Peptides against a protein of PDB entry 2AUS. Designs and how they scored, part 43

Target 1, 323 residues: chain A of PDB entry 2AUS
Amino acid sequence: ADIKREVIVKDDKAETNPKWGFPPDKRPIELHIQYGVINLDKPPGPTSHEVVAWIKRILNLEKAGHGGTLDPKVSGVLPVALERATRVVQALLPAGKEYVALMHLHGDVPEDKIRAVMKEFEGEIIQRPPLRSAVKRRLRTRKVYYIEILEIDGRDVLFRVGVEAGTYIRSLIHHIGLALGVGAHMAELRRTRSGPFKEDETLVTLHDLVDYYHFWKEDGIEEYIRKAIQPMEKAVEHLPKIWIKDSAVAAVAHGANLTVPGIVKLNAGIKKGDLVAIMTLKDELVALGKAMMSTQEMIERSKGIAVDVEKVFMPRDWYPKLW

## One batch from the design tools (peptide; made by RFdiffusion4, then SolubleMPNN)

Design b1_p12_3_s1 (from b1_p12_3, 6 letters changed)
Fold by OpenDDE base, seed 5:
Structure b1_p12_3_s1 (fold): chain B 323 residues (1-323), chain A 12 residues (1-12)
Amino acid sequence: as target 1 above (323 residues)
Amino acid sequence: SAIDARLARLAA
């Protein structure tokens, strides 16, 4: 999520009509909820599905979805996309994750050896998915981006770990224990990050949501529930973006593919096949799609399909049809 | 949690 992406301007004269659309910061509270994502602090105990069902009951919602399963015993950052934003979780599934883990060693190991061996697990690792996963039990490579040892207390090792999506920390700890020669198990695990969602002022509990919804419905105070729900655009901050002309927005909102003439500006480093977010000039999410061109091709070409639109989020009536 | 207790100790 921390990759700074350069913005390349293709049309420096493109303006946007302030009367069209609903920028993320200007949505009425009901509309904000319809296009919202909660940065939930999932408690240990319930499944991710049970927590989503509770949020739906608390907030009186028809639909919601989560940005990547946490096991029942695992706490921490669980993005929950609401109502019309439910499918934005597609952007979060492939996103990197961070955890804090407590590993318990089954024997005594010198601290220097613990540090040396754990450093060897940075980079590419081979994992087999656990039996309880919906994923085929084939060996697969995963990236460990970093391991930061926070504390070594006898046989207890507290560490922060950044990983590729679908890396199993329990399996990592098991392999570290084998490499140390004494064995190890995962005593506790907390997820501290899921793509753009982290432990910050936006992190809320289920209890917070109950209270904040009550303040809105019974006391008429919308401030708390508004702050507790992030705009769906937060869930795509880590993706490469393409910003489009007002005249192209309604076509894309109707499911048309984005063509090169509709592009105003775009991030550098887009490759063919990348998941991209199509944005208005007011930073509203129109759609997710697959890049059919690189950034360079989108700059150099005057015509052609730039993005194959996979999922529309914006309503069809927010911008006028100008085709 | 054991994690929270350890993190609190390290931040102090």
Scores: peptide ipSAE 0.423, ipTM 0.924, DockQ to the pose 0.982
Fold by OpenDDE base, seed 2:
Structure b1_p12_3_s1 (fold): chain B 323 residues (1-323), chain A 12 residues (1-12)
Amino acid sequence: as target 1 above (323 residues)
Amino acid sequence: SAIDARLARLAA
């Protein structure tokens, strides 16, 4: 998520009208909620779906969705996209995850051997999804980006792990235990990161949301609930971006594909088939789509479909129709 | 949690 992408400017003279749209920092509180994502600290016990249902009740919402399932016993970072932002979870599902795990070994193993074997699990691993997963139980490769051992206390190993989306930490720990020759199980697990969402000042509990909503509705204090909800644009920070002309915004908001003439600036390294965020010059999310061209093709070509628009977020009336 | 208690000790 922290990969800084180079920005290539295609039209350095393109301006934006300050009267059009609603930049993420200038949305009225009701509109901010309609286009919001909560960085929720999911408690252990409930399912991710039960927690989403509670948020909907607490905040009086019609719809919400989560940015990747946490098992009932797993706590920590669960992005919950609200109302009109609900479908932004599409950007978060494929994003990398970080966890802190407590592994319990079923026998005594020298610390040096624990460290050596756990280091061998960095890189590509083969996993079978667990029985309780909605995912087809086919063998698949997953990337372990890093393993950081934080503490070894006899048979208890505390470690941080960065993984590709849909890596099962319980299965990783089982395989580590087999490689150590003694077996192991996952004693506790917390998710510390889901794409751009991490443990920081934006992390809130269900109790915080109850209190902050009460302060807004009963006391007229919107500041707390405003800070507790991130703009939906946060959920696409890790994606490659394409910024478009004001004249192209209404067409894309109506579900038209983005054509090359509408592009003002774009990130380097976009490949055909990548998920991309289409942005205004005010950093408002218009839509998610599939790149039909590389960055280089979008620079060199004068015409053609740059992005196949899959999900529109922006209302049709925020920008005028200029065609 | 056991994780929180361990992390708190490591940060001290």
Scores: peptide ipSAE 0.430, ipTM 0.924, DockQ to the pose 0.936
Fold by OpenDDE base, seed 1:
Structure b1_p12_3_s1 (fold): chain B 323 residues (1-323), chain A 12 residues (1-12)
Amino acid sequence: as target 1 above (323 residues)
Amino acid sequence: SAIDARLARLAA
């Protein structure tokens, strides 16, 4: 998510009509909610599905979805996409995660040995999904991006860990305990990051949402509920982006594939097969799709399908048909 | 939570 992607400009003369679309910062409150994502602080206890059902009741929503299951006992960052934005959660499935974990060791181990062994778990690890997982229990590799030990208090080890999507921290802790020779278990876990969503000023509780919705509906104060909901574009910040001409927006919004002539600018480092976000020149999310070309091919070619459009988000009427 | 209590002590 923190990777600054270079932006390559193909058409430096491309302009956008300010009357077309609804930029994220200019959406009326009802429209903002329809295209919103909540950075929810999930409490320990309920399932991620129960929490989504509560949000739907609190905010009077027809549909919502979450950006990756947290176990009932796990607290912290749960992105919840609302209404028309519900399917943007697919962009968060491959996104890296960060956790703070409390590991309890089943024996005494010198601090230097704890630090040395935990550092060996940075990089590629082999995991088997737990029995309760909907994922097939095949052995698979996962990346541990970093382990930061925050505190060692006897047998209790508090640490921050950045991991590839679908890494099981409970399994990681079990394997660390085996490597230490004494065994270990996960005492507590909090998710502190899910792709672009982190513990920041945008993190809100279920209680906050109740209060903020009340302030809007009963007192006419929209500012709190507006701040509590992020635009759906937040959920794609970690993806490579392709910005398109105003004349291409309506076609893509109707489900047409993006062709090379429609591209104004794009991120460097797109590979064939990558999930990409198709954006307007006003940074509105039009669609998600699969790159059919690399960045280099999209620069060098004058024609062809650049992106296979998989999911449209933008309404068909925000931009005029210019074909 | 035990995590929140520990983090609060480390931030202080």
Scores: peptide ipSAE 0.360, ipTM 0.910, DockQ to the pose 0.928
Fold by OpenDDE base, seed 4:
Structure b1_p12_3_s1 (fold): chain B 323 residues (1-323), chain A 12 residues (1-12)
Amino acid sequence: as target 1 above (323 residues)
Amino acid sequence: SAIDARLARLAA
């Protein structure tokens, strides 16, 4: 679920200079690409790394990274962060995921029993990572947020599942099959969501990217490639945000920690240790960092380090140094 | 895909 975060205003008189920065909607096409994320429809077959390499070739990019591995056989939503936005994938790795899965049962099971057993898998589950995973094979708890059965067709069960990052749907299906007593396997899997990226009008194929890049380079038509690339700010929509004064932007862009006086507004419910996005008043991503205070502490305190800045995205020159 | 075919059928 998209957690609506309350916005607490700390400084209601803070204004932003329209001449400073590059708001996500006003970036020249080259700059838009440099700070872009593609909501890629990954085809089945290639690895996520191969797909990233293809995007780099198609778009003539030096750097790109993906917002969480899809197995070769898995299709669907793969956020690919471009160039200067490449590091924004850090925000996407811990984000919730949604899948549509086709489970094939190895025996006949009454529909009511299928529904009842699958409902029991909502909540906390214990998983052991697959042998093929780069993750240490320790038992770990993962949350299944919801299971929505879309269709039961004999032994084929189509379902939507929302899960915590790093939940293995193949393992979930295996355990459902065991609980049903007949066994099951994952026939097909598609990722339909990765944090803020979902199946919508922003979802594009590799073929779309080829065509759209061609239209831009050969025909001078920027519209298609502009629409195919989302601003990097999209990749942090699910994070708690802190909006800062224009006077604080350049310092944070230089890697300085955010101090409490720089805060204009912030989301409610920030805890110490949370990953937060530091934003301008024009909703430009300045940096990602670790909250060193709660929301309440950031409101009550007049001074101190609010955010330990971990990754700067904004160039140092978009805002003037006002110190 | 089998998923796409099933989803298309459910949306019709």
Scores: peptide ipSAE 0.431, ipTM 0.925, DockQ to the pose 0.932

Design b1_p12_3_s2 (from b1_p12_3, 5 letters changed)
Fold by OpenDDE base, seed 4:
Structure b1_p12_3_s2 (fold): chain B 323 residues (1-323), chain A 12 residues (1-12)
Amino acid sequence: as target 1 above (323 residues)
Amino acid sequence: SAIDERLARLAA
C-alpha cells in the first residue's frame, strides 16, 4: 500500500461506457458481498480456518478464503475474501505484513543494549520455518523492513515490526533473545497489517458481522454490512496495475491473455514475471496475471502478450463482447 | 490484551 506507482498513459483518448460493469462503489449489496473482502479482526483462540468457516456461516456464504494464516493465539488483521473474490487471496499471501509484538526477556538487559541489538535485526535475516508449518523447513532469508520499539518496560518490549511475507515473529524474538544473551519469548502478537489491509475504520469483528448481517436481513438496513465488506479491488491495491480498454474487458474476462493493444494505462516499474492486476477504466478488477513484458516493453511494442491471465474475477457479461 | 492495554496507555 505504501508504494506509490507512477501511472503511464498510453491512450489518453480512451473512454469507458458508464453503463458497463459495476464499479466498486456502485455494486448492489448482494453483488458487493459476492466480490467482497472483510478486513477481519481475528480474535485470539480460533484458527484462521475456523474463523473463515464462521464468516461463511454468519453471512450464508458458499466459499471464502483468507489472505494469510494467523496462528490461533495471534489476533488482528485477517483479510477474508468472499465468494467470487475468494481467489484474490493470492494477491495477499505474498504481501508484506506488520505486527505489534510483546517480547518478554528472560533476564535484565540495559535499554540501550535492547535498542541496539533490535536495530541489527532490521534487514535480511535467516529463518527456518517452525515445525508446525506446512512450508518446507529449509533455511531462507526474510526481510525485516523496520523495527520500531514502542515501549521498554523492564523485561517487556513492545515493538512494531514490518516484515516480508512468511517471516516468523516468534523466531525473530527468539533470535533477538539469543543476541541479547538472556533469551526471550513472544508473549503476545497482533497483526496490524496485511498488505493493503490495516487497522482502520474497515476493521471489523465477528460480532460486528453478526449484528450487521442481522440489520440487513431483519431490518433491511444494508449500510452496516456494506461498510463491513471492502470491494475485492482493495485486495489488489498493492499490486502494479494495468488498465484496459472496454473492448478488451470481455476477452480477458473469458480468460484471454491481455495483449498490448488493450492497454490504456499502466503502472511504471512492472517487470516480466510480476503479479499484476488487470483493471477496467472504472477501477474494476478483471483478472490477476503474470506480466510477460516490462512496463517499457508494453509502451514500446504495438503487439504481443502483455499479461498471462491466471485468475479471472470479473463475470463475462459485465462488459459486452466487442469482437 | 496486554498489547491493547499498553497501546492504550501509550496513546493517552
Scores: peptide ipSAE 0.463, ipTM 0.933, DockQ to the pose 0.978
Fold by OpenDDE base, seed 1:
Structure b1_p12_3_s2 (fold): chain B 323 residues (1-323), chain A 12 residues (1-12)
Amino acid sequence: as target 1 above (323 residues)
Amino acid sequence: SAIDERLARLAA
């Protein structure tokens, strides 16, 4: 999520009509909810699915989905995409995660040895998915981006860990324990980040959502529920973006592939096959798609399919048909 | 412990 991407401008004269679309910060509250994502602090105890079902009940929603399963006992950052935004979770599933974990060692180990061994687990690790995972139990590599030891107290090791999606912290701790020679288990786990969603002022509890919904429905105060829900565009901040002409928006919103002439600006470093977000010049999410060209090809070419549109989010009527 | 306090701050 912290990857700063250069923005390359292809058409510096492209303007946008302020009457078209609904910029993220200017959506009426009902529309904001329809295109919303909650940065939920998942409590320990319930499944991620139960929590999503509760949010649907609290907010009177037909549809919602989560940005990556947390185990019942695991708390913290669970992005929950609402209604028309529900499918934006596909952008969050492959996103990196951060956790704070408490590892309990089954024997005494010198602190210097703990630090040295844990440092060896930064990088590529081999994991076997747990039995409960929908993933085939084949050995797979996963990236550990960083391990930051926060505290060591005897046999208890508190650490922050940044990992590739689908890295199992419980398995990591087990392997660290084996490498230390004493064994270890995961005592506590909290997810502190899921892609662009982190522990910040946008993190809300289920209780907050109950109260904020009540303030809106009973007291007419929409401010709290508005702040508790992020625009769906937040859920794609970590993706490479392509910004398109107003004249291309309606076509893409109808499911047409993005062609090169529709591009106004784009992020550097897009590769063929990358998941990309197609945006309006008002930073509205139109669609997710697969890049069919690199950034360089999208700059150099005058024609061709730039993005194979996989999932449209924007309604077809927000922008006029200009074709 | 300082660990317990940190965990409590994470759970709050």
Scores: peptide ipSAE 0.013, ipTM 0.604, DockQ to the pose 0.221
Fold by OpenDDE base, seed 5:
Structure b1_p12_3_s2 (fold): chain B 323 residues (1-323), chain A 12 residues (1-12)
Amino acid sequence: as target 1 above (323 residues)
Amino acid sequence: SAIDERLARLAA
């Protein structure tokens, strides 16, 4: 999520009409909710699906979805996409995750050995998905980006871990315990990050949502509920972006593929097959799609399909049809 | 939680 991407400008003279669209910071409250994502602090106990159902009831919503399952006993960062933004969770599924874990060892191990062995688990690991996973129980590789030991207290090891999507921390702890020769289990787990969503001032509880919705509906105060809901564009901050001309927006909003002439600027390092966010010049999310060209090909070519549009978010009427 | 208690001690 923290990868700063260079922006390459293809058309430095492209302007945008301020009368068209609804920039993320200028949406009326009802529209903001319709295109919103909550950075929820999921409590331990309920399933991720139960929590989504509660949010729908609290906020009187028809649709919502979450950015990646947390087990019932696991707390912390659960992005919940609302209404018209529900499909943006597809951008969050492949995103890296961070956790804080408490590991309990089943025997005494010298601290130096704990540190040495845990360091060996940084990088590529082999995992088998748990029995309750919707994923086929095939051995697969996953990346552990970093392990940071926070505390060693006898047999209790507190650590921060950054991992590739779909890495099982319970399985990691089990294998660490085996490598230490004493065995181990996961005592507690909290997710502290899911792509662009982290523990920050945007993190809210279910209780906060109840109160903030009440302040809006009963007292006419929208400030709190507005703050508690992030624009859907937050959920794509970690993706490579392509910014398009005003004249191309309505076509893409109707489900047309993005062609090379519609590109104003783009991030460096896009590869064919990458998931990309198509943005307006006002940083509004138009659609998600699959890159059909590299960044270099999108710069060098004058024509062709740049992005195969998979999911449209923007309404068809926010920008005029200019074709 | 045990995590919150431990993190609070480390931040103090």
Scores: peptide ipSAE 0.457, ipTM 0.932, DockQ to the pose 0.981
Fold by OpenDDE base, seed 2:
Structure b1_p12_3_s2 (fold): chain B 323 residues (1-323), chain A 12 residues (1-12)
Amino acid sequence: as target 1 above (323 residues)
Amino acid sequence: SAIDERLARLAA
């Protein structure tokens, strides 16, 4: 999520009409909700699906989806995409995650040995998904990006861990316990990050959402519910982006693939097969798609399909047809 | 939660 990507400009003279579209900061409240993502603090107890169902009931919504399952007992950052934005979760599912975990050791181990062994688990690990997962139980490699030990209190180890999507912290703790020779289990787990969503001022509870919706509907105060919902564009901040001409927006919004002539600017380092966000010059999300070219090919070529459009978000009428 | 209590102590 924190990867700064260089922006390469192909057309420095490209302008955008201020009358077209709805920039993320200029959406009416109803439209903001239709294209919103909540950075939810999931309580321990309910499933991620139950929490999504509650949000739908609280906010009177037809559709919603979450950016990656948290177990019932796990609290913290659960991005919930709303209504028209529901499918933006496909950008969040593969995103890195951070957790704070409390590990309980089943025997006494010297602190120096705990620190040494836990450091060996940074990098590539082999995991088997647990029985309760929707994922086929095949052995797979996952990356542990970092382990930061926060506290060692006898047999209790508090640590922060950054991991690749679909890394099971419970399984990691089990393997750490085996490597220490005494065994271990996960006492508590909180997710502190899911891609671009973290513990910050945008994190809200289910209780906050009840109150903020009430203030809007009963008191006419929209400010709180507006701040509690992030624009769907937040959910793609970690993706490589391609910005397109106003004349290309309506075609992509109708489900046409993006061709090279429509590109104004793009991020460096796009590879063929990457998930990319197609943006307007006002930083509105038009669509998600699969890159059919590298960044270099998109610069050098004058024609061809740059992006295979997989999911359109923008309504067809926000920009005029200019063909 | 045990995590929140521990984090609060470490921040104090």
Scores: peptide ipSAE 0.464, ipTM 0.933, DockQ to the pose 0.937

Design b1_p12_3_s3 (from b1_p12_3, 5 letters changed)
Fold by OpenDDE base, seed 4:
Structure b1_p12_3_s3 (fold): chain B 323 residues (1-323), chain A 12 residues (1-12)
Amino acid sequence: as target 1 above (323 residues)
Amino acid sequence: SRIDERLARLAA
């Protein structure tokens, strides 16, 4: 969700040393790759794991991970986090998703009825994960944020759908078909969004990656591969953020919990238990953690643990130890 | 893909 979050400044005099760290836009190409996320256009056919394995081979990487499984037959937006950024996928797994789906109806239904029934599926729905899912097959609620019908062509309904993470579009289409009385199936599915990753100019194919890597390694042209890889900070854009003092960065990078005195600014609306991104004043991702306080508590309190640091991303040496 | 073909038609 594109939630605009207000930024509350706690320390308006806090400055950052330009010599410390590596801002997302100023990383050398090798470092950019080490802290990168690819907005991959996953082709239909391969599993998400196979695609990750191919990316690792193409780019000569030791580690990579994906921001949420796409079924083999499903194409589109698959964020692939690279190397030291691999663990950032944990921020993407719970993120909202958007799809374009082609639903095929098993009978003729008046367009007005199609539109009316599909609108009823906006909001909370009850789903059971499919048999093939590694997820425990318990009935669960999921949010359908919106359904936008793009085209109705006889029995073929093209629609855009925004959903909570782990909503099964195949199951949604099945239930729509039942509600229409004729039945339906998912003819095709493309993911058009995974959190902050969308179908935009950053979307690249496996072939693009092959070519761009070749241009870099053989021709010395880094511009293509640089553009094809997003900074890991992109993968946390949708999270509430806490920006910290330069003096706090090294401690957090060493795995220390963030304490209230380290906070310079923060997003409004953080609740206890929220996943938050800890950022430098240069918008570098230091760590992900669990908020131990609300935004209000982080403002009002002078001391205490603000964030339980779960995953550190920043190297320990990017900022000096100032203690 | 059928989706891409349809989207291309709708964008034209």
Scores: peptide ipSAE 0.407, ipTM 0.919, DockQ to the pose 0.927
Fold by OpenDDE base, seed 1:
Structure b1_p12_3_s3 (fold): chain B 323 residues (1-323), chain A 12 residues (1-12)
Amino acid sequence: as target 1 above (323 residues)
Amino acid sequence: SRIDERLARLAA
């Protein structure tokens, strides 16, 4: 999520009409909710699906989806995309995750050995998905981006870990325990990050949502619920972006593929096959799609399909048809 | 939580 991407400008004269669209910070509260994502602090106990169902009930929503399952016993960052934003979870599912884990060792191990062995688990690891996962139990490689040991207290090891999506921390801890020769188990786990969503001022509880919704509906105070819900654009901050002309927005919103002439600016380092976010010049999410060209090809070519549009988010009427 | 308690102790 922290990858700073260079922005390459193709058309420095491109302007946007301020009357068209709804920039994230200018959405009426009802529209903000329709295109919102909650950075939920999931409590331990309920499933991620139960929590999503509760949010739907609390906020009187028809649809919602989560940005990656947390086990019942696991707490912390669960992005919940609302209503028309529900499909934005597709951008979050493949995103990196961070956890804080408490590992309990089944024997005494010198601290130096703990540190040395845990360092060896940074990088590529082989995991077998647990039985409860919908994933076929085939061995798969996953990346451990970093392990930061926070505390060693006898047999209890507190550590931060950044991992590729679908890395099982329980399995990691089991393998660490085996490598230490004494065995280990996961005593507690909290997710501290899911892509662009982290533990910050935007993190809210289910209780907060109940209160904030009440303040809005009963007292007419929208400020709290507005702050508790992030714009759907937050959920794509970690993706490479392509910004398009106002004249291209309506076509893409109707499901047309993005062609090269519609591009105003784009991130560097887009590869063919990458998931990309198509944005307006007001940083509104139009659609997600698959890049059909590299950044370089999108710069050099005058025509062709730049992005195969897979998921449209923007309503068709926010921008006029200019074709 | 045990994690929160430990993190709070480390931040103090």
Scores: peptide ipSAE 0.392, ipTM 0.915, DockQ to the pose 0.984
Fold by OpenDDE base, seed 2:
Structure b1_p12_3_s3 (fold): chain B 323 residues (1-323), chain A 12 residues (1-12)
Amino acid sequence: as target 1 above (323 residues)
Amino acid sequence: SRIDERLARLAA
């Protein structure tokens, strides 16, 4: 998620009309909720689906979705996209994850051996999804980006781990235990990051949401619920972006593919097939789509389909039809 | 949680 992307300007004269759209920081509270994502601290016990159902009940919502399943006993960062933003979770599902795990060893192992063996699990690993997963049980490669040992206390090993989406920490710990020769199991697990969502001031509990919704509805104080909900644009911060002309926004909002003439600026390093976010010049999310060209092709070409639009978020009426 | 308790001790 922390990949800094260069911005290439294609049209340095492009301006945006301040009367059109609703920038993320200027949405009325009702509209902010309709296009919101909660950085939820999921408690241990409930399923991710039960937690989403509770949020819908607390906030009186018709629709919501989560940015990647946490097991019932796993706590921590669960992004929950609301109402019109529900489909933005597709940007979060493939995003990297970080966890803090407590591993319990089934025998005594020297600390130096623990450190040496755990370091060997950085990089590519082969995993089979557990039986309870919604994913087909095929062997697959997953990347472990880093393992940081925080504490070794006898048979208890506390560590931070950064992983590719759909890496099973329980399976990782099982394999570490096998490599150590004594076996191991996952005692506790907390997710500390899901793409752009991390443990920070935006992390809120279910209790916070109950209180903040009450302050809004009963006391007329919107400040707390406004701060507890992030704009949907937060959920695409880790994606490569393409910024488009005001004249192209309404067409894309109607489901038209983005063509090269509509591009004002774009991130470097877009490849054909990448998931990209189409943005206004006010940093509003218009749509998610599949890049049909590289960054270089989008710069060099005068015409053609740049992005196959998959999911539109922006309402059709925020920008005028200029065609 | 045992994780939170351990992290709190390491931050102190």
Scores: peptide ipSAE 0.404, ipTM 0.918, DockQ to the pose 0.937
Fold by OpenDDE base, seed 5:
Structure b1_p12_3_s3 (fold): chain B 323 residues (1-323), chain A 12 residues (1-12)
Amino acid sequence: as target 1 above (323 residues)
Amino acid sequence: SRIDERLARLAA
């Protein structure tokens, strides 16, 4: 998520009409909620689905979805996409995750050995999904980006870990315990990051949402609920972006594929097959799609399909039809 | 949580 992507400009003269669309920071409160994502601090106990159902009840919503399951006993960062933004969760499922874990060792191990062995688990690891996962129980490789030991207290090891999506921390801890020769189990787990969502000032509880919704509905104070809900564009910050002309927005909002002439600027390093976000010049999310060209091909070519549009988010009437 | 308690001690 923290990878700064270079922006390449194709058309430096392209302007946008300020009367068209609704920039993420300028949506009326009702519209902001319709296109929102909550950075929820999921409590331990409930399932991710139960928490989504509670949010729907609290905020009087018809539809919502979460950006990646947390087990009942696991707390922390759970992105919950609301109403018309619900489908943006597809951008969050493949995103990297960070956790803080408490590992309990089943025997005494010298600290130097703990540190040395845990360092060997950075990089590629082989895992089998647990029995209760929706994923086929085939052996698969996953990346551990980093392991940071925070504290060693006898048999208790507190550590931060950054991992590829669908890495099982419980399984990682089990294998670390085997490598140490004494065995280990996961005593506690908290998710501290899911792609662009982290533990920061945007993290809110279910109790916060109850209070903030009450302040809006009963007291007429929208500030708290507005701050508690992030624009859906937050959920795609980690994706490569393509910014398009005002004249191309309505066509893409109607489900047309993005063609090369519609591109104003784009991120470097897009590959064919990548998931990309199609944005307006006001940084509004129009659609998600699959890149049909590399960045270089999108620069060099004058025509052709740049993006196969998979999911439209923008309403058809925010921009005029200019075709 | 045990994690929060440990993190609080490390920040103090």
Scores: peptide ipSAE 0.397, ipTM 0.917, DockQ to the pose 0.983

